# Ledger of designs, part 201: peptides against a protein of PDB entry 1MQS

Target 1, 223 residues: chain A of PDB entry 1MQS
Amino acid sequence: ILKMLFLNKDLNNNDNITTITDDIFNQQEIIWKVLILDIKSTATISSVLRVNDLLKAGITVHSLIKQDRSPLPDVPAIYFVSPTKENIDIIVNDLKSDKYSEFYINFTSSLPRNLLEDLAQQVSITGKSDKIKQVYDQYLDFIVTEPELFSLEISNAYLTLNDPKTTEEEITGLCANIADGLFNTVLTINSIPIIRAAKGGPAEIIAEKLGTKLRDFVINTNS

## One batch from the design tools (peptide; made by RFdiffusion4, then SolubleMPNN)

Design b2_p29_5_s4 (from b2_p29_5, 19 letters changed)
Fold by OpenDDE base, seed 5:
Structure b2_p29_5_s4 (fold): chain B 223 residues (1-223), chain A 29 residues (1-29)
Amino acid sequence: as target 1 above (223 residues)
Amino acid sequence: QKKKIEEALNKRREKLTEEFKKLVEEYKA
């Protein structure tokens, strides 16, 4: 998230939010920009960052994508929104109207191929593709409730995992879902965790699945 | 291994932008 706010520049993920924002603020001139959100991403941002953090990141104003927003043709914009046809159409419309100087588009989850093609096709017609500087996925399949605590919002996960009536198949399926969520978390924060798990239970299964996903990701990315 | 994964993450982020730009050019032609 912080990386996104700094236009996806390399950040030291081992530092806390305050240290990161202070270091960047002190080392270079702040670039003021607009942050455009939807309902889902608003909840995420609000749970992780304080108003002061946004200011230190150069966010002068934040708005909902569906709100009527005034043109700021000299100000770059960061979009952090769900990958939907509706949001894509709004972004393209904003581009057509020269609403902002530059567009940094960050989708909260994986962008389907058909939507990527739709976005590209619409942008090609506008003749203003040069204003789009970045198109990224953030892979947000979690809700942050505290700076160091987040939830995958899997219904009754704890109860299911601890219920003796739960079948092995059900446990395996749930563990896979949890591993997927954790994997997406790793991609979102761009930080590799040290995986620790208790032996002989669901935690071990999750750890193994996560490890495999990370390894496979590296292999597939390098191929 | 950690470094390798971090590099892969960065590479993946760049790929989407590149693919987008490529598609834009294809539709313009």
Scores: peptide ipSAE 0.525, ipTM 0.872, DockQ to the pose 0.575
Fold by OpenDDE base, seed 1:
Structure b2_p29_5_s4 (fold): chain B 223 residues (1-223), chain A 29 residues (1-29)
Amino acid sequence: as target 1 above (223 residues)
Amino acid sequence: QKKKIEEALNKRREKLTEEFKKLVEEYKA
């Protein structure tokens, strides 16, 4: 997320947001930009960043994508929104209107092929494709409550995993879902964890599954 | 391994942007 706010440029690998923002603020000229969100991404951003963090990242203003927004043709815009037809249409309309100088588009989850094609088709008609600098998708399947704490919103996971009546198949299924969520979290925050799990329980199963997913991802991406 | 995963993540992001640009050019033609 922080990397996104800095237009996905290389940042110092530090776990402390304040330290990163302070370092950038002190060492580099801040590029002022607009942040455009939807309801889902607003919740995500609010859970991870404070208003002061946004300011330090160079966010002059943040608005909802569905809200009426004033043109800022000399200011680059960061979109962090759900991959929906509605949002794509709004982005394209903003592009047509020259609402911003540059467009950095970050979808909150995987962008389906059909929507990618739709976006590309509409943009091609505008003749302003050069203003779109980046198109990224994220993998948000988690809720961040604190900067270093998040939840996968899997209902009754703890109860199910600790219930002696739960079958092995049920545990395996739940562990797979948890591993998927964790995998998506890793991709979203671009932070590779050191996996630590207690042996002999569901945590170990989850850890193994997550490790496999990460390895497979590397293999498939490099193919 | 961490480095490999990070590289893979970056590559994926770059690929999506490039694929988008490619599609735009295809629709313009």
Scores: peptide ipSAE 0.521, ipTM 0.867, DockQ to the pose 0.564
Fold by OpenDDE base, seed 2:
Structure b2_p29_5_s4 (fold): chain B 223 residues (1-223), chain A 29 residues (1-29)
Amino acid sequence: as target 1 above (223 residues)
Amino acid sequence: QKKKIEEALNKRREKLTEEFKKLVEEYKA
């Protein structure tokens, strides 16, 4: 998230938010930016960052993507929104209207190929593709509830896993979903966790699936 | 392992932007 706010510059992830923002604030010229969010990303940002953190990152204005926003043609914008057709259309419309000077697009989760193509196609028609500086996906399907604590908001996961009537197939499916969420969390925070799980239960299944996903990701990315 | 994953993450970020730019050019042609 902090990388996004600083236009995806390299940051030291080992420091706390305050230390990082203070160091950058003192060493670099602040680029003032607009932050465009949706409901989901608003919850995420609010759980991780304070208003003062946003200010130190150069975010002077933040707004919802569906909200009417005033043009700021000389100000760069950071979009941090869900990868949906609706959001893509809005971004393209903002581009067409020259609402901002530059567009840094960060999707909260993996961007499907079809939506990537749709975005590219629409942008190609505008003739303003040069204004789009970045297109990233950050894999957010979790909410930070406390420092270093994340919720995947999977409904009744605990109950389902502990219900004796739950079938093996259902457990496997749920574990896969949990593993996906954890995988996305890892990618989002850019930190590899120490995976610990109780043996002989769903936790072990999740741990195994997560490990596989991480390994596969590395292989596929390095290919 | 941690370093490898971090490198992979960075590479993926750059790759998506590159792919987007490539697609834009393809649709313009």
Scores: peptide ipSAE 0.527, ipTM 0.872, DockQ to the pose 0.610; fails the geometry check
Fold by OpenDDE base, seed 4:
Structure b2_p29_5_s4 (fold): chain B 223 residues (1-223), chain A 29 residues (1-29)
Amino acid sequence: as target 1 above (223 residues)
Amino acid sequence: QKKKIEEALNKRREKLTEEFKKLVEEYKA
């Protein structure tokens, strides 16, 4: 998320959000930009960042995608919205209207191929594809509750894992879901975690699954 | 291993933009 706010540039910083934003704010001229959100992404941003963080990241204004927004043709815009047909249409309309100087599009989850094609097709007709600088999709199947702590919001995960009535199959399934969420988190934050898990329990299963997913990801990406 | 994974992550991040640009050009033709 923080990378997104800095136009997905490599921050190469392992510090916390506050330290990163402070350093950037003090060291470099801030590029002021607009942040366009939807209801879902608003919740995500609110869980991770404070108002001060947004300001330090150069977000001068943030608005909902469905709201009437005034044109700011000299200001770059960051879209952080759900990958839906509706949002794509709105983005394209904003592009047609020259609402912003540059468009950095970040979808909150994986963009389906059909929607990617639809976006590309519509943009091709506008003749303004040069204004679209980035198209990324994120994997935000988590909510940050506090710094370095997040929840995957898997219903009753703790209870299920500790309930003696829970079957082995159910545990395995839940662990797989958790591993998927963690994997997506890794992709979202673009940071490789040090996986630590207690042995002999669900945590170990999760760690193993996550490790496998990460390894497979590397293989698939490099092949 | 960490470095390899990070490189893979970076590659994946750029992939969608590249695919998008490619598709735009295809639809223009």
Scores: peptide ipSAE 0.520, ipTM 0.860, DockQ to the pose 0.581

Design b2_p29_6_s1 (from b2_p29_6, 11 letters changed)
Fold by OpenDDE base, seed 5:
Structure b2_p29_6_s1 (fold): chain B 223 residues (1-223), chain A 29 residues (1-29)
Amino acid sequence: as target 1 above (223 residues)
Amino acid sequence: SNVLKNYKKLSDFQKFKIEENAAELILYD
């Protein structure tokens, strides 16, 4: 929850809320944001944070998603709401009306694929996809922009990578599939990027596999 | 030059964004 309020930046999970907020506040300029909630998420926030904690996190105001809200076109908004068709439609309407400067969307539970596709489709039609900076659920964070967003459509990737029963061989195989997908994507856009990855996890494995594939491809193409 | 981003903590489907005028592919766990 606190991570969400700081735009999903990495936080030290071993520290208490007060220590985290104080440290972040002292290290950077506070970014003032609007927090948009529903009834369920209001209860969740209230169970974890005090009003003073919200202020320290840079939340200037918070409102219910179904309430009439004044436009604040120069202020970024954090949504923390249930993944429903109704809430998606409201968010898209807020986007259309330029109600806020940036949109950081966090769903309280898993976002079904059909709703993700609906959100992406509606956002693409508005032509304002650049204002959506983040989309999170309990398992996923991404950017919803149909022209720029793609899926490798690997089923249960998150579950596989995070299940303690998954073997190293299975992880390696899945990472290879991801690397293959990324390889094809890179070739499609005709650009070879510098690869950066977090160390110690699947991202590193993917980076190594992809890097090898790209290097081999370049060498073979130039020979 | 383009950037591909693998955003944090992906769910059932791996999602990626392609950005213009960037030179790095960033992968997150």
Scores: peptide ipSAE 0.057, ipTM 0.439, DockQ to the pose 0.136; fails the geometry check
Fold by OpenDDE base, seed 2:
Structure b2_p29_6_s1 (fold): chain B 223 residues (1-223), chain A 29 residues (1-29)
Amino acid sequence: as target 1 above (223 residues)
Amino acid sequence: SNVLKNYKKLSDFQKFKIEENAAELILYD
């Protein structure tokens, strides 16, 4: 929940709510946000957070999704609501009306694929997909494709790489497949990019493999 | 579906960012 309130930035989970909010409050400029809830999520938030906690998290206003809400076009909004057709329609309507500057959507439980497709379809029609910054559910993260952002369509790649039960051999194999995909993508750009990757994880493995492939390609094409 | 091209599940995809102006490829864990 706290992660959501801080726009799903990585937080140190070992700290209590007070320590996390105090540290963030002291170190960073507070981004003021609107929190949109439904009846179910209101109960959830109220059970875990106090009003003061919300304020420290930068929540300036919180409202029910079904309530009439005034436009705040310069303020980002966090939705924490049930994954229902009704809520999706309301979010899309809010998007159409430019009610907020940015939309961070967090569903309280798993979002069925049909509802995700519905959301995507409706958002695409508005032409304002760039305002949707995040889509999360209880178990999964969703991303909006930006022009400079692409994804390799490898089934369960993220889950596999982050599952502690995944073997080293499986990780290595998957990283190789990802590197191959990236290699093919880079070749279409007609430029050799600088590769940046987080250290200590699969991204580093992928970066190394990709780098090797690119170097080999350059050597072979110049020979 | 064409509609889902704009919305990708992180569970199903690896995300990468190419900054063409900076010639930089960013890989995410």
Scores: peptide ipSAE 0.053, ipTM 0.429, DockQ to the pose 0.131
Fold by OpenDDE base, seed 4:
Structure b2_p29_6_s1 (fold): chain B 223 residues (1-223), chain A 29 residues (1-29)
Amino acid sequence: as target 1 above (223 residues)
Amino acid sequence: SNVLKNYKKLSDFQKFKIEENAAELILYD
């Protein structure tokens, strides 16, 4: 939750909530942002964080997603809401309306494939995808248009990797293909990058496979 | 030879990012 409130940046979370918020508040530049919740996520947040914690995390105001909210076009927004069609439609509407400057979307649970597709489609139609900076759920991490982003042009890769119906075999196969693509990409950079990957998902599998390929390549090249 | 020609930057959601300046490849689930 704290990671979310700090725009999913890496946090040293070995400390308690108070220590983390105090340290960040005192030592880091605070980005003031709006927090949009629903009833369920409100309960979740309230169970973990105090109002002061939110403030120290840079939450200047928080509101329910279904409430009428004033536009703050120069303020980034964090959504922490249930993955529902209704919420997606509201978010997209907020995007269309330029209600906030940036959108950091965090779903409280897994976003179904159909809803992900719906979100992507609606966002694409708006032409404002650049304002969506993050989309997260328990299994999904998305980054929108940044200079260093690229696609391997693997059809439905994102959806396949995050579809609960996808088999482990399919995931493994796809991860291998992705790793191959990434390997080729890395070779064009003419340097071996540090690989960062989320734990417990396809990214870790890909990272492992890619790491192996890179190690093998280095060994063979230096022989 | 031009490996990157087969890859493109998209405005859509991406799962992979290469920080060229930091020599870092970030993978997302």
Scores: peptide ipSAE 0.064, ipTM 0.429, DockQ to the pose 0.107
Fold by OpenDDE base, seed 1:
Structure b2_p29_6_s1 (fold): chain B 223 residues (1-223), chain A 29 residues (1-29)
Amino acid sequence: as target 1 above (223 residues)
Amino acid sequence: SNVLKNYKKLSDFQKFKIEENAAELILYD
């Protein structure tokens, strides 16, 4: 939730909510945002955060998605709502009306493929896809095209890695392919990056493989 | 396929981000 409130930036998770918000408040310029909720997400937010926490996170106003909301065309909006057709339609309408400057969409649970396709289709028709900066759900990340973001275009990678029927050999092969792709990408940047990966999942495995490849490369080039 | 050009779920492929300022490669699950 805190990550969401800070536009899904990486936060040091080891600190208390108050410490995190205070540190950000003191060190960085606060980005004021609007928070749009529904009934379910309101209960969730209220259970975890206090009003003061929201303020420290830069939430200037929060409202229900179904309520009449005044346009704030110069203010970014965070949506934290259920993945429903109704909510998607409202978000798209808000986009059409230029209600906010930027849209950061966070669904409270998994977004079904059909709804994702519907969202994408409606957004594409508006011609304002550039205003949608992020789309996330509780379980899976979504990709919005940006310069710093890229895909290896490996079909069904997530499904393959998480399917219990997938063999160890298949997983290893897929991870190796991903690592190779990343390795080639790193070589084009002409610098060795710090690799950050989520722990306990496929990303960690890939990170380890990539790290090995990079180390081997450095050793071979310096020799 | 064209409709989903800018919005793809991680279920279809892996997402990777390079933070140029920090020289960091972020891998997502």
Scores: peptide ipSAE 0.063, ipTM 0.434, DockQ to the pose 0.128

Design b2_p29_6_s2 (from b2_p29_6, 9 letters changed)
Fold by OpenDDE base, seed 2:
Structure b2_p29_6_s2 (fold): chain B 223 residues (1-223), chain A 29 residues (1-29)
Amino acid sequence: as target 1 above (223 residues)
Amino acid sequence: SNVLKNYRKLADFQKFTLEENAAELILYD
């Protein structure tokens, strides 16, 4: 929940709420945000956070999604609501009306694929997809496509790589497949990029494999 | 599907960013 209030930035999970909020408050400029809730999420938030905690997290205003809300076109909004058709429609309407500057959407539980598709379709029609910065649910992370973003569409890749039950062999195999996909992508672009990856995880493994493939390709092409 | 052009589940794929102008490929965990 606290992570959500800080726009899902990486936070040190070992720290308590007070320490996290204090550290952020002292180190970074507070981004003031609006928090949009429904009845269910209000109960959830109230059980975990105090009003002062919300303020420290940069929440200047919180309202119910079904309430009449004044437009704040220069203020980003965090939605934390149930994954329902009704809530999706309201969010889209808020988007259409330019009610907020940016939309960070967090669903309180798993978002069914049909509702995700509905959201995507409606947002696409508005032509304002760039204002939606994040879509999350309780279990899954979603991303908005950016011009620089592409997907290999490998099913369950994220889950597999982040599941502690996944074997090293499975990870290695999946990383190899990803590296192959990236290799093909790079070849299509006809330019060898600088590869950057987080250290200590699957991304590093993929980067190493991809780097090797690219080096081998260059050597073979120049021979 | 055209409907999902704007939204992708991280659970279904790994996210990669390619900046052509900067010749940079960023890999995400």
Scores: peptide ipSAE 0.077, ipTM 0.389, DockQ to the pose 0.126
Fold by OpenDDE base, seed 5:
Structure b2_p29_6_s2 (fold): chain B 223 residues (1-223), chain A 29 residues (1-29)
Amino acid sequence: as target 1 above (223 residues)
Amino acid sequence: SNVLKNYRKLADFQKFTLEENAAELILYD
């Protein structure tokens, strides 16, 4: 919870809440944020944090996602809400209306693929994907820094990669498809990134496949 | 770094930045 409130920065989990908040406060300028909750996440936050803890974390205002909220276009917002179609639609509407300066989205539980695809599609249509800085759930930590958020439209990719029943061949095949999609995207934007990936999992496989494809392409184009 | 922008991919979800600086694509499981 504290990690989320500090925009998912690394925290020392061995320290108590007070020590963590004090250390962060003393080391850097406080970033004032709005916290958007639903009924379930309100209960979660209340069970762990006191009002003073929220203030020390830089939460200036907190509100329910379904409530009418005043626009604060110069203030970043943290969403901590259930992964539902309704909440996704509200977040996208808030994005469209420029309600906040930046969006840090944290789902209280696993985000289903269909909802992830829906979010990606809607955000892409708005042209304001650059305002979405983070999307997290209980399994995923990622930062979105650029306006073009896209889905490869691969059904059940997350489920397949995380299911212990999935075979190595299935994983390899899926990783190849993902790498192909990324390759096409990279070519479309005409920018070749430096690729980094965690070791020991599907990300490494994808990185290797994509790297090979890009290197081969560059060599063939320059020859 | 000042030169690199971070891009993150989650399986079937990715975001790319088109800024002048070299992009860094970070893949997560």
Scores: peptide ipSAE 0.073, ipTM 0.407, DockQ to the pose 0.111; fails the geometry check
Fold by OpenDDE base, seed 1:
Structure b2_p29_6_s2 (fold): chain B 223 residues (1-223), chain A 29 residues (1-29)
Amino acid sequence: as target 1 above (223 residues)
Amino acid sequence: SNVLKNYRKLADFQKFTLEENAAELILYD
């Protein structure tokens, strides 16, 4: 949640909420933001954060997504809402109306592919895709407009990894394929990067496989 | 169309960021 409030920047997780907010407040210019919630996410936020914590995180105003909200065209907005068609439509309408300067969208749970495609399609039609800076859910986090972004063009990877009917062998095979693609990318750049991956998911598995491949390559090249 | 394609690719768990300056590859779940 704190990461979300700071636009999904890496935060030192070892610190208390107060320490994190104080450090950011003291070291960096606070980016003032609007926080848009729904009923479910309001309960979640209220259970974890105090009003003062929101203020320290730069949240000037928080509102329900279904409420009439005043336009703040110079202020970035953080959405933390349920992945529903209704919420997507509201976000798109807010985008169309230039209600905020930038849109950081965080879904409270996994966004189904069909809804993600719907969001993308609607945003595309508006011609204002540049204002959508981030889309995150419980399993997917991505920045829409990042020049360093590339794809391996592996179809249905997310669906395969999240389908309970998928076998362990299929998951392992897919992760290996992804790691191979990344390996080839690294070789093309001719630089061995530091690999960072979220823990507890497929990214970690891929990172481990990639790391092994890179280590093996380095050993074989230096020999 | 390009935005939709990008979203579909992201939905397929294919987002990777390579920061050249830091020689860092970030994998997102």
Scores: peptide ipSAE 0.081, ipTM 0.394, DockQ to the pose 0.132
Fold by OpenDDE base, seed 3:
Structure b2_p29_6_s2 (fold): chain B 223 residues (1-223), chain A 29 residues (1-29)
Amino acid sequence: as target 1 above (223 residues)
Amino acid sequence: SNVLKNYRKLADFQKFTLEENAAELILYD
């Protein structure tokens, strides 16, 4: 919980809550944040943290997700809510309305694949995916670390990649589609970029495919 | 691959940054 409140930074979990909050409060400038809860997560937070702890963690305002909330476009928001369609829709609406500057989404339990896909699809459509800095649940860990982000708005990619019934051919096809999209994006700039990708995942596969496409393009244009 | 099937990061959340000035494209899982 504390980790979440500090934007999922590494904390020494062996220390008590008071010690952790005091140390951070005294050593670093506080980033003021809004904490958005639901009924279930409110109970969870209340059982672990005191109001003073929230304040020390930089939580200036906490509210229920279903409540009308004033826009704070310059303030980052932490969502700690149940993984429901309703909550996802509200988050997306908040995103669309630029209610907050940044969105750190933490689900109280595992997010089902169908809801994960729904979230991803809706966020992608908004064109504001760059404001989604983190998405966490029990099994999902996604952090955005760079600005100047864009999306290819490819839906159902997660289902395709994570469905045990998905064939290698289908996975390869998806990666190829993504690579094609990136290729087109790259061509909008008048230079061939250095491609960086995390190893061991789909990004690496895509990078390889994209690299091949770019190399082929260069060869064909210089010939 | 088995690795991809066990990958719990949503590809739909894959984000890309293209820095024109630095000529760098970063791919995120």
Scores: peptide ipSAE 0.072, ipTM 0.392, DockQ to the pose 0.091

